# Peptides against a protein of PDB entry 5HDT, part 26

Target 1, 163 residues: chain A of PDB entry 5HDT
Amino acid sequence: MVVKTFMDMDQDSEEEKELYLNLALHLASDFFLKHPDKDVRLLVACCLADIFRIYAPEAPYTSPDKLKDIFMFITRQLKGLEDTKSPQFNRYFYLLENIAWVKSYNICFELEDSNEIFTQLYRTLFSVINNGHNQKVHMHMVDLMSSIICEGDTVSQELLDTV
Target 2, 163 residues: chain A of PDB entry 5HDT as posed
Amino acid sequence: MVVKTFMDMDQDSEEEKELYLNLALHLASDFFLKHPDKDVRLLVACCLADIFRIYAPEAPHTSPDKLKDIFMFITRQLKGLEDTKSPQFNRYFYLLENIAWVKSYNICFELEDSNEIFTQLYRTLFSVINNGHNQKVHMHMVDLMSSIICEGDTVSQELLDTV

## One batch from the design tools (peptide; made by RFdiffusion4, then SolubleMPNN)

Design b1_p12_1_s4 (from b1_p12_1, 8 letters changed)
Fold by OpenDDE base, seed 3:
Structure b1_p12_1_s4 (fold): chain B 163 residues (1-163), chain A 12 residues (1-12)
Amino acid sequence: as target 1 above (163 residues)
Amino acid sequence: KSTAKPVAAKAR
């Protein structure tokens, strides 16, 4: 299974990283990002999160437009965190935990549209956060937002108004 | 296994 392959891969496995580079690139194609099945999109998001972890600090995606599409895509999937009773909640939790720990969104600081990406992320997180979430979920959300504020050189007024 | 490092922990 492709999902398990990336999930179990270590960051220092250089030969494996090179071997699966083409697969990583194909997973970011419009076919997967615009897949009609919501569960498939969630699995794709988890794979992309693992890819960012494995290839950190550098992303294998060289196109700024593609990177923007990927992070906007991941942000949209985070809406699924709202329903804590969903059968897919564990995968949404995995996605959140991964991107918070890896600080994957820090790659976006090099993008022209970084403020747009961060604004959409914050709006999404604040829209889904609720008292039904346990302390770990809240912690990951705070870690994710704090890293961007503390490590970013500039923050848009729109983002500041959201925080 | 090697110690896992986040994006912010690895020098570019």
Scores: peptide ipSAE 0.093, ipTM 0.729, DockQ to the pose 0.106
Fold by OpenDDE base, seed 1:
Structure b1_p12_1_s4 (fold): chain B 163 residues (1-163), chain A 12 residues (1-12)
Amino acid sequence: as target 1 above (163 residues)
Amino acid sequence: KSTAKPVAAKAR
């Protein structure tokens, strides 16, 4: 299973990283990013999050446009955090935990459209955050947002108004 | 837990 492969892979596993590089690239294809099944898209998002973890601090995706597409895609999946009773909630939690810990979105600072990506992320998080979430979920959401504010050179006024 | 580093930590 592809999901298990990347989830179990550690950082600095150079031989494995090289072996699965092509798979990582294929997972970012339009076929997967635009897959009609939302459960499949969630699995893809988790795999992509693991890929960013494994290859940190550098993403294997060299195209700025592709990176933008990926993070816009991941952001859209975070909407699934809204329903805490969903059978897939634990996987959404995994996605959130991963991207918060890895600080994957920090890769976006080098992109021209970083403000658009961050704005979408913040809007999404604020749209799904609620008092029904446990402290761990809240912590990861705060960590994710705080990291971007603290480490960004410049944050647009639009983004600041969203916070 | 393994000593893993996030993007920000490794970028330093």
Scores: peptide ipSAE 0.098, ipTM 0.737, DockQ to the pose 0.108
Fold by OpenDDE base, seed 2:
Structure b1_p12_1_s4 (fold): chain B 163 residues (1-163), chain A 12 residues (1-12)
Amino acid sequence: as target 1 above (163 residues)
Amino acid sequence: KSTAKPVAAKAR
């Protein structure tokens, strides 16, 4: 129910955004981010991705530390893209497609620890990318990485050297 | 597919 609610919500739904703001905040709690079930964590990641979409260009999360935790959490979930035959692959695909299209990681440029976040993202993507992925997956991964490189004034030279 | 405006587009 919650996943579908955020997925179907558009960026101009002001009343709904206000209505579900508290839920959005609670979904970023350690209870959900550290949930023992990996499928639940994937659902949470998708919800968070939709929340970033809905509230773009800003995020309802005001704490830089919380934002860092969220993006590090989302990054960890992207490891699930490695198995294209997984029953959950479509949801991993949705996560990737969403964050690539919305450019949600661009929120991280305002964070002091943006370099750490981007480094982990790139390491994760390069660790899971393989020739078994279809063109759409590759496109989203490339779009995601390229957007960060091209739009980021704070991307470290070290990160650029590793690309 | 998404019809959402990207973060970068909205920030401008």
Scores: peptide ipSAE 0.096, ipTM 0.749, DockQ to the pose 0.111
Fold by OpenDDE base, seed 5:
Parts: sequence; C-alpha cells; structure tokens
Structure b1_p12_1_s4 (fold): chain B 163 residues (1-163), chain A 12 residues (1-12)
Amino acid sequence: as target 1 above (163 residues)
Amino acid sequence: KSTAKPVAAKAR
C-alpha cells in the first residue's frame, strides 16, 4: 500500500528515498491532485505530507509551480477539520499533526507566491477552528501558524491583518 | 532508525 509505504518511511533513508522518488513525483500529478474522490484526495494529501517529512529539509519537487499547487492542495484538504464527527477526522488530524511538526510550509518561503499560500492557510485554519476541537488540534494549529510568523522575515500586511 | 527532524531544524 502506497500510503503505508510513505507513512512508515524514515528520514535519511537514502536508498528508499531514491527508490520511491518517481512515485513521490507521480503523486503530485494533476491526476491525484484533482482526483474526483474526496477520500482519495485526503490520502494523497497525507502521502504528500509524509513525502515532505521524508525529504526534509528539501522537497523532491523542483518546479515552484508544482510546489505551489501541492501546498494549495493540502490547504484545501484542511477544511475537513471542521467536522470532528466525520469518519475521516482522524486522518485529517494526522495531516495537521504532520505538517505542524515537520513545518512543511516553511519550504514555501522560497516561492514567489509564498504570501498567497500562507494567507490561504491562515484563512482556512481560522475558518475551521472551533470550540469543539480538543486542545491537541488547537495546539497543532497554533504551532503551524506560529512557525511561519517566527521564521518568516517578510510577512504580508494582509496576512498580519488576519491575525 | 535516525531521529526525525522538522524542516526548520534541518535547514539550520
């Protein structure tokens, strides 16, 4: 299973990273990013999060446009955190926990459209955050947002206005 | 297995 393969893979596993590099690249294709099944898109997002973890601090994707597409895609999936009673909530939690811990969005600082990506992320998080979430969810959301603010030398005024 | 590090930690 592809999902399990990336989930169980460690950082600095050079031989495995090389072996699954092509698969990582294929998972970022439009076929998967625009897959019609919502559950498949969530699985793809989790795989991509694991890929960023595995290849940290550098992404295997060389195209800035592709990186933008991926992070905008992941951001869209985070909308699923809104319903704590959803059967898929645990997988959304995994996605949030992963990207918060890995600080994957920090890769975006080198992108021309970083401010757009961060703005959409913050808007998404603030739109889904509610009192029904446990403290772990809140903590991951805060950690994710704080890491970007603290490490970003240039944060747009628009982003600051959302805080 | 090596200990995992976040992007920010490994980049520094």
Scores: peptide ipSAE 0.103, ipTM 0.737, DockQ to the pose 0.108

Design b1_p12_2_s1 (from b1_p12_2, 6 letters changed)
Fold by OpenDDE base, seed 4:
Structure b1_p12_2_s1 (fold): chain B 163 residues (1-163), chain A 12 residues (1-12)
Amino acid sequence: as target 1 above (163 residues)
Amino acid sequence: AKPILNTGKLPK
């Protein structure tokens, strides 16, 4: 129900955004980010991605440390894109598509550890990219990486050398 | 339709 709630919510749903704000904050708690079940973590990541989409351009998370935790968490989930035959692949795809579409990682430019986050993201994406992915997956991966390079003002040379 | 994109709001 929670997954569906955020998935179906539009960006202009102001009343609903206010109603579910506390739930959005709760989903970023360590309880969910460190949940022992891999499938649960994936669902949490998808919800968080939807939250970034819904509340754009201003995410409800105001703590830099929390934001870092969230994006590092999301980045770790993207490893699941490697296995295209996994039953959960479609949800991993949803996660990728969402964060690429609304440029969620742009929030990270304001974080002190942005370079760490971006480096980890790029390493993760390059580790999972393979010829078994269809064009859509490749497109979203490229979009995600390109947006950071093209729009960021604090992209490290190390990150640029990775490309 | 193009979505509203995320932007930064935290102090740098």
Scores: peptide ipSAE 0.361, ipTM 0.856, DockQ to the pose 0.114
Fold by OpenDDE base, seed 3:
Order: sequence, then structure tokens, then C-alpha cells
Structure b1_p12_2_s1 (fold): chain B 163 residues (1-163), chain A 12 residues (1-12)
Amino acid sequence: as target 1 above (163 residues)
Amino acid sequence: AKPILNTGKLPK
């Protein structure tokens, strides 16, 4: 399975990274990003997160527009963290943990629409944060937001108003 | 082991 293949791959797996590069590129196509099944979209998001992890610091996606689409897509999936009792919560947790662990959103700093991406991320996280989440979930959310604030050179006033 | 982190540098 594609999902398991990327999930089990380490960052130093050079031969495997080369082997599955074309597959990684195809997973970012509109067919997958706009898939009608929400469970499929979640799996796609997890795969994309793994791809950013595995190929760090050199993500395979060269188009700024494609990168924007991917991160806006991932942000939309994070909304699923709101239901801690969902059968898919563990996958949402994996998504959050992964992107926080390797600072995936830092790829967006040089994008023209970085402020839009970060604003949507913060709005989404604040909309789903609640006292029902365990400490690990809160930690990853805080870590994700803090990394952007600390390492970003420019933060819009709109983003600051959400913090 | 510490992970290799993503950066603001866009891929070539």
C-alpha cells in the first residue's frame, strides 16, 4: 500500500526516495486533492506529510501554486481534529504530529501567499483546540504555531490578531 | 535521532 510505503520510509532511505519520487508527484494531483471521499483525502494528506518528512529539506514539488494548494489542502484536513471520538482521529493525530515534528509549514515562508496559508492554519487550529484534547495534541499545535512565529521574518497584522 | 527539518527555501 502507498500509505504504508511512505509511512515506513526513513529520511535517509536514498534509494527508496528515488524509486517513489514519481509516485509522490502524482499524489499531489487534483484527482487526489479534490477526491470526493473524506477518508481518502485524509490518507492523501498523511502521505503528503510523509513526503515532506522523507524528502526534507528538498520537497519534490517545484510549483509554488502546487505547494500552496497542498498546504491549504492539509490545513482543511486538520479540521478533523475537532472530533476526538472519530474512528479516524488517530490518522488526524498522525498528520498533526508529523507536520509539527519536521516543521513542514516552514516550506511556505518564501511563497507569495504565505500569510494566507499561515492565517488559515492558525484559524483552523484555534477553531479545533479544546479542553478535550490530550496534552500531546496541545503540544503539537503549540509547537506548530510557535515555529512559524519564531522563524518567520514577516507576519501579517491579520495573523497577529489571531494569536 | 533528531529529524531533518524543512526550511523556507523553495525546492529547485
Scores: peptide ipSAE 0.487, ipTM 0.897, DockQ to the pose 0.122
Fold by OpenDDE base, seed 1:
Structure b1_p12_2_s1 (fold): chain B 163 residues (1-163), chain A 12 residues (1-12)
Amino acid sequence: as target 1 above (163 residues)
Amino acid sequence: AKPILNTGKLPK
């Protein structure tokens, strides 16, 4: 199981990181990012989040365009956080927890279209956040948003106006 | 910009 493989791997697993590098690259292909099954896309997003964690501080994806596609893809999956009663909510929570803790989106500061990525992220989070979420979900959402504001070299005024 | 964190394990 690919999902379990990356989930159980840590950053010190050098041999495994090399072994599964090609798989990590293939998971970012259009075949997976544009997969018609919503649950499959969620699993892909979780794998990608784990890949960013495992290969930190440098992701294995070298193409700026590919990185943009990945983070836009992950952002779209976060919409699933709106339904706390769905069977897949725990995986959405895992995705949120991972990217917030690792600060995966900080990679985007190196991209030309960082403002677009962050804008879409904030819009998505604000659209799904509600009082029905438990404290942990709220904490991760706040951590994710605040880290971008506080740790970025450049944050557009447009993004600040959104907050 | 600061890099992503070097964390071996995620918090529970």
Scores: peptide ipSAE 0.156, ipTM 0.731, DockQ to the pose 0.707
Fold by OpenDDE base, seed 2:
Structure b1_p12_2_s1 (fold): chain B 163 residues (1-163), chain A 12 residues (1-12)
Amino acid sequence: as target 1 above (163 residues)
Amino acid sequence: AKPILNTGKLPK
């Protein structure tokens, strides 16, 4: 199982990182990003989040366009956080926890379209956040948003007005 | 910008 493999892998496993590098690259292909199954797309997002964690501080994806596609893809998956009673909620929680902890979106600061990515992220989070979420979910959402505001020097006023 | 964290495994 690919998902379990990446979840259990740590950053110091150089041999395994090299072994699964090609798989990591293929997971960012349109085949997976545009997979027709919603549950598969969620699994792909979790794998991508783990890949960013494992290969930190350098992502294996070197194309700015590909990085943008990945983070826009991950952002779209976060919409699944809206239903706290969904059977897939725990996996959405994992995705949120991972990207918040790793601060994966910080890679986007080097991208020309960083403002677009962050704007979509904030709009998505505010669209799904509700009082039904527990304290941990709220904390991760706040951590994710605050990290971008605090670390970014190119955050637009439009984004700040949204917060 | 601050690089992504080099933390290894996520806390539970």
Scores: peptide ipSAE 0.036, ipTM 0.691, DockQ to the pose 0.690

Design b1_p12_2_s2 (from b1_p12_2, 4 letters changed)
Fold by OpenDDE base, seed 5:
Structure b1_p12_2_s2 (fold): chain B 163 residues (1-163), chain A 12 residues (1-12)
Amino acid sequence: as target 1 above (163 residues)
Amino acid sequence: AKPVLNTGKIPK
């Protein structure tokens, strides 16, 4: 299974990283990013998060436009954190945990449209955060946002004013 | 800062 393959892969597994590079690139195609099944899109997002983890500090995606599409896609999936009683909540939690720990969004600082990406991320997180979330969820959300704020020299004042 | 290198399990 593709999801399990990337979840279990280590960053220093050079042979496997090379073997699955084409798959990683293919997972970022419009076919997967615009897949009609919501659950499939969540799985794709988790795979992409693992890909960013595995290939850190760089990403295998060389196109700035593609990177933007991916992070906007992941941001949209984070809306699923709103319903803590959803059967898929644990997978949304995994997604949040991963990207917060890895600091995956920090790749976006090299993109021209970084401010747009960060703005959408913050708006999404603030829209779904609620008192029903446990401490770990809140912690990951704070860690994710703090990592971006720490590089505030490249963050728009508009975004900072919303914090 | 770039994404963090981590060879261990991500804490849940």
Scores: peptide ipSAE 0.041, ipTM 0.712, DockQ to the pose 0.433; fails the geometry check
Fold by OpenDDE base, seed 4:
Structure b1_p12_2_s2 (fold): chain B 163 residues (1-163), chain A 12 residues (1-12)
Amino acid sequence: as target 1 above (163 residues)
Amino acid sequence: AKPVLNTGKIPK
């Protein structure tokens, strides 16, 4: 499984990182980002999150437009966090934990449309936050948002006012 | 330190 391959890969595995670079690039194609199966999209999102982790602090994606597409895609998947009883919740949790820990969205500060990305992220997170979430979920959500606020030089005041 | 994640929820 491709997802497992990236999950098990270490950031220091330079040979493997080079070997699977092309696969990482293909996973960001419209074929996967616009896949009709919701579960497939979730797997793709988790894989992309691991890719950001593995290749950090750099991203293997060189196109700003592609990076925007990816993060908007990941943001859309986070909507699945709303149902804590879903069989896929653990994978949504993995996605959240990963992107929060890695601070993957901080790559977006280099993008022209960073404010749009962060706005959508915050709106999504606040839309899914509920009292059914455990402390770890809340912690990761807070960590994710706080990191962006603390490090963001390009974060608009309008966005901050919505928080 | 580089991040190493283990949720304990998804088998690796």
Scores: peptide ipSAE 0.028, ipTM 0.657, DockQ to the pose 0.098
Fold by OpenDDE base, seed 1:
Structure b1_p12_2_s2 (fold): chain B 163 residues (1-163), chain A 12 residues (1-12)
Amino acid sequence: as target 1 above (163 residues)
Amino acid sequence: AKPVLNTGKIPK
């Protein structure tokens, strides 16, 4: 299972990281990012999050355009956090916890379209956040947003207005 | 910069 493979891999597994590099690259292809099945897209997002984790602090994706596509893709999946009763909620939680803890979106500071990515992220998070979420979910959402604001050299006024 | 940290594993 691809999902389990990346979930169980740690950052010190250099030999494994090299072995699965091609798989990591293929998971970011349009075939997966635009997959018609919502559950498949969620699994792909979780895999991508784990890939960012295990290859941290550098991502194996070197193309700025590809990185943008990936993070816009992950952002879209976060909409699934809205339904806490969904059987897939735990995977959405995993996705959120992972990207917040790893600070994966901080890679986007090097991209020309970082403001667009962050704006979409914030809009998505604020659209799904509600009092029904437990404290851990709220914590991860706040950590994710705060990290970007605190570490960004330039934060657009549009982004600040969103907050 | 991104921290060199492993995330917790969530079942399911």
Scores: peptide ipSAE 0.036, ipTM 0.691, DockQ to the pose 0.238
Fold by OpenDDE base, seed 3:
Structure b1_p12_2_s2 (fold): chain B 163 residues (1-163), chain A 12 residues (1-12)
Amino acid sequence: as target 1 above (163 residues)
Amino acid sequence: AKPVLNTGKIPK
């Protein structure tokens, strides 16, 4: 079970990190990012979130284009937070909690298209936020958005209009 | 800022 393997791995597990590095790279391939199964895409997103955690502060993905694809992909999965009654909601919550805690999106500040990524993230979050979400969900969403605003040097007008 | 460096486990 690949998902469980990455979930249980610590940052100091150097031998395991080396062993599964190739797998981590493959998980970011178009085969998985464009997988037709929605549940598979969610699992992939959770794995990617854990990979960012495990390999912090540096991601194993060195291509700016690949990083953009990954974060746009993760952003799309966050739409699943809209249905609080879904059997998959807990996994969507895990994804949100992880990326908020790790501050994984902060890697995007080094990308040329960071404003596009953040704009899409904010649009997605605001589209799914509702009164049915508990305080923890709201807290993670606020933490995620505020961290980007507070730590960013430049923010586009489009992003400001979204907020 | 870079992602948080933490050896601890996050809630599952």
Scores: peptide ipSAE 0.040, ipTM 0.700, DockQ to the pose 0.443

Design b1_p12_2_s3 (from b1_p12_2, 5 letters changed)
Fold by OpenDDE base, seed 1:
Structure b1_p12_2_s3 (fold): chain B 163 residues (1-163), chain A 12 residues (1-12)
Amino acid sequence: as target 1 above (163 residues)
Amino acid sequence: AKPVLNTGKLPK
């Protein structure tokens, strides 16, 4: 299972990281990012999040355009956090916790379209956040947003207006 | 850039 493979891998597994590098690259292809099955897209997002984790601080994706596509893709998946009763909620939680802890979106500061990515992220998070979420979910959402604001050299007024 | 973080498995 591809999902399990990356979940169980740590940052010090150099041989494994090299072995699965091609797989990591293929998971970011349009075939997976635009997969018609919502559950498949969620699994792909979780895999990508784990890939960012295990290859930190550097991502194996070198193309700025590809990185943008990936983070826009992950952002879209976060909409699934809205339904806490969904059987897939635990995977959405995993995705949120992972990207918040790893600070994956901080890679986007090097991208020309960082403001667009962050704006979409914030809009998505605020659209799904509600009082029905437990404290851990709220904490991860706040951590994710706060990290970007605190570490960014320039934050657009549009982004600030969203907050 | 991201920091080098804990290598442990994340909880679900």
Scores: peptide ipSAE 0.039, ipTM 0.708, DockQ to the pose 0.340
Fold by OpenDDE base, seed 3:
Structure b1_p12_2_s3 (fold): chain B 163 residues (1-163), chain A 12 residues (1-12)
Amino acid sequence: as target 1 above (163 residues)
Amino acid sequence: AKPVLNTGKLPK
């Protein structure tokens, strides 16, 4: 299972990282990012989050356009956090926890369209935040947003005004 | 900023 493989892999597993590099690149293809199955897209997002963790501090995706597509894709999956009663909620939580802890979105500061990515992220998070979420969910959401604000010298005033 | 470098498991 691909999902479990990446979840169990450590950053210092150099041989495995080399072995699965091609798979990591393939998972970012349009075939998976635009997959018609919602559950498949969620699994792909979790794999991508783990890939960012494993290959930190450098992502294996070198194309700025591809990185933008990936983070816009991950952002869209975060909408699933709105339904706390869903059987898939735990996997959405894993996605949120991972990207917040790794600070994976911070790689977007090097992208020309970083403000667009961050704006969409904030809009998505604020649209799903509700009182039904426990403290851990709220903490990860706040950590994710505040890290970008505090560490981003290139964050536009327009983005700050939307917060 | 770059993603956090951590060889350990994610917090649960």
Scores: peptide ipSAE 0.038, ipTM 0.703, DockQ to the pose 0.489
Fold by OpenDDE base, seed 4:
Structure b1_p12_2_s3 (fold): chain B 163 residues (1-163), chain A 12 residues (1-12)
Amino acid sequence: as target 1 above (163 residues)
Amino acid sequence: AKPVLNTGKLPK
């Protein structure tokens, strides 16, 4: 499984990183980002999150437009965190934990549309936060949002007003 | 800088 391959890979696996670079690029194609199956999209999101982890601090994607598409895509998947009883919740948790720990969204500061990306992220997170989430989920959500606020030189006041 | 991540395996 492609997802497992990237999950098991670490940042120091240089030979494997080079070997699977093309696969990483293909996973960001519209075919996967716009896949009709919700579970497939979640798997793709997790894989993309692992790709950002593995290739950190760089991203293998060179197109700003592609990066925007990816992060908007990941943001949309986070909506699945709302249902804590879903069979897929653990995978949504994995996605959240990963992107929060890696601080993957910080790559977006280099993008022209960073404010749009962060705004959508915050709106999504606040829309899914509920009292049914355990402390770890809340912690990761806070970590994710706080990192962007603390490191964002280009974060607009409008975005901050939404927090 | 991004950290060296040691993420756990997904639960079965």
Scores: peptide ipSAE 0.036, ipTM 0.694, DockQ to the pose 0.162; fails the geometry check
Fold by OpenDDE base, seed 2:
Structure b1_p12_2_s3 (fold): chain B 163 residues (1-163), chain A 12 residues (1-12)
Amino acid sequence: as target 1 above (163 residues)
Amino acid sequence: AKPVLNTGKLPK
C-alpha cells in the first residue's frame, strides 16, 4: 500500500526516496487532488504530508503553483477535524499531527501567495476547533498556528486579526 | 523557516 510505504519511510533513505520520487510527483496531480472520493482525498493528503516530511527541507515539487495547490488541498482536508466521532477522525488527526510536527507549511514562506495560504489555514482551523477536541488536537493546532506567526516576517494584519 | 529535519516517526 502506497500510504504505508510513505508513512514508514525515513528522511535518510536516499535509495527509497529516489525510487518513489515519480510516485510522489504523480500524487500531486489534479487526478488525485480532485478525486471524487472524500476518503481517497484524505489518504492523498496524508501521503503528501509524509512526502513533505521525507524530502524535508526541500519538497520535490518545484512549481510554486503546484505547491500552492497542494497546501490549499491539505487545508481543505483539515475541515474533517470538525467531527470527532467520525470513523476517519484518527486519519485526520494523523494529518494534523504530521504537518504540525514537521512544520510543513513553513515552506510556503517562499511563495508569493503565502498570506492567502496561511489565511485559509487559520480560517479553517478556527472553524473546526471546539471543546470536544482533546488536549493533543488543541496542542497541534496551536503549534501549527504559532509556528507560522513566530517564523513569518510577511504575515498580514488580516491574518493576525483572525487570531 | 524550513520543515524540521530528522523527525523520524511522529510522536504519539
Scores: peptide ipSAE 0.043, ipTM 0.720, DockQ to the pose 0.511

Design b1_p12_3_s1 (from b1_p12_3 with P12A)
Fold by OpenDDE base, seed 1:
Structure b1_p12_3_s1 (fold): chain B 163 residues (1-163), chain A 12 residues (1-12)
Amino acid sequence: as target 1 above (163 residues)
Amino acid sequence: AKPVLNLGKPPA
């Protein structure tokens, strides 16, 4: 399974990173990003998050447009964090934990549309945050948002107003 | 390089 493969891989596995580079690139195709099955999209998002982790601090995706598509896609998947009782919640948690720890969204600072990406991220997170989430979920959400605020050179007032 | 954590065991 692709998910398991990337999950078990670390940053020092250079030979494996090279071997699976084409697969990583293929996972970012429209076929996967626009897949009609929400569970498949979640799995794809987790794989993409792992790819960012594995290849950190550099992304294997060189196209700014593709990077934007990926992070907009990942952001949309985070909506699934709303239902804590869902059978898929643990996988959504994995996604959140990963992107928060890796600070994968920081790659977006180099994109022209970074403010749009961050704004959508913040809106999404605040839309799903609720008191039913445990402390770990809250911490990851806060870590993710605070990291972007602290490391950004310029933060738009629109983004600040979203928070 | 960024830190790598074992994220394969999300809390139940």
Scores: peptide ipSAE 0.027, ipTM 0.682, DockQ to the pose 0.129
Fold by OpenDDE base, seed 3:
Structure b1_p12_3_s1 (fold): chain B 163 residues (1-163), chain A 12 residues (1-12)
Amino acid sequence: as target 1 above (163 residues)
Amino acid sequence: AKPVLNLGKPPA
């Protein structure tokens, strides 16, 4: 229910955005980020991606620590892109497409630990990328990584070693 | 940079 609600919501629906703001904030709690069910975590990640899309250009999550937790969490979910035959692959694709299009990770440039976040993202993407992925998946991965490199003022040696 | 505006793009 929550997934469908955010998927169908657009950025100019101010009344709906205000109505569901508390729910959006609650979705970033440890209860959901550390949920034991893998499918639940994927759904949470998709919802979080939609929240970033809907509330752009301003994210409702203002705590740097919380933002770090969210993006590290989303990064971990992207490991699911490896199995293209999984019944959940379409949701993993949705997650990738969303965050690539919105450029959600670019908000991390304001975080002290941005290099750690980007390093883990790149390691994850290079870990799962393979020839079994279609052109759209590859395009989104490239768009995501290139946007971060192009817009970053500095790149750590650790990130350079990862790439 | 913050996320871009994503108006008019349908969900996947």
Scores: peptide ipSAE 0.028, ipTM 0.679, DockQ to the pose 0.407
Fold by OpenDDE base, seed 2:
Structure b1_p12_3_s1 (fold): chain B 163 residues (1-163), chain A 12 residues (1-12)
Amino acid sequence: as target 1 above (163 residues)
Amino acid sequence: AKPVLNLGKPPA
């Protein structure tokens, strides 16, 4: 229900955005980010991705540490893209498509630990990319990585070595 | 970096 609510919300729905702001903040709590059920974590990741979408260009999360936790969390969920035949693959695809289109990770450029976040993202993506993925998946992965490289003012040597 | 408009797409 929560996932559907955020999926159907647009950026111009100011009343709805205000109404669900507290929920958006609560979804980033350790209770959800560290939930023992992997399917629940995937749903949480999708919700968070939608939150970044509807509140773009500015996220409702003001803590740099919280933002880091969120993106590290989302990055960990992207490992689920490895199995294209999984019943949950469509949600993993949605997650990838969303964050690639919105360029959600680009908000991390203002974080001190941006290089760590991007490095983990690239390592994760390269670890799950395989020939079984269709061209749309490949395109989203490439778009996501290339956007970060192109828009970043500085890139660490470690990140460059990863690419 | 982020778009002005949302994705507006259903899940895959």
Scores: peptide ipSAE 0.028, ipTM 0.685, DockQ to the pose 0.270
Fold by OpenDDE base, seed 5:
Structure b1_p12_3_s1 (fold): chain B 163 residues (1-163), chain A 12 residues (1-12)
Amino acid sequence: as target 1 above (163 residues)
Amino acid sequence: AKPVLNLGKPPA
């Protein structure tokens, strides 16, 4: 299983990282990012999050456009956090926990459209956050947002208006 | 900037 393979892989497994590099690249293709099945897209997002974790502080994706597509895709998946009673909530939680811990979005600072990505992320998080979320979810959301603000030298006015 | 944390998954 592809999901389990990346989930269990660590950052020091150089041989495995090289072996699965092509798979990592293929997971970012339009075939997966635009897959018609919502559950598949969630799994893809989790895999991509694990890929960023495994290859940190580098990313195997060299195209700025591809990186933008990936993070916009992940941001869209985070909307699933709004329903705490969903059967897939645990995977949405995993996604949030992972990207918050790794600070995956910080790679976007090198992109020209970083402000757009961060703005969409903040809007998404604020749109789904509610009192039904436990403290862990709230903590991860705050960690994710605060890390971006702290690391960013400049924050757009649009992003500030979102906060 | 690239991801700052070069660590494995934390406990949930």
Scores: peptide ipSAE 0.028, ipTM 0.683, DockQ to the pose 0.657

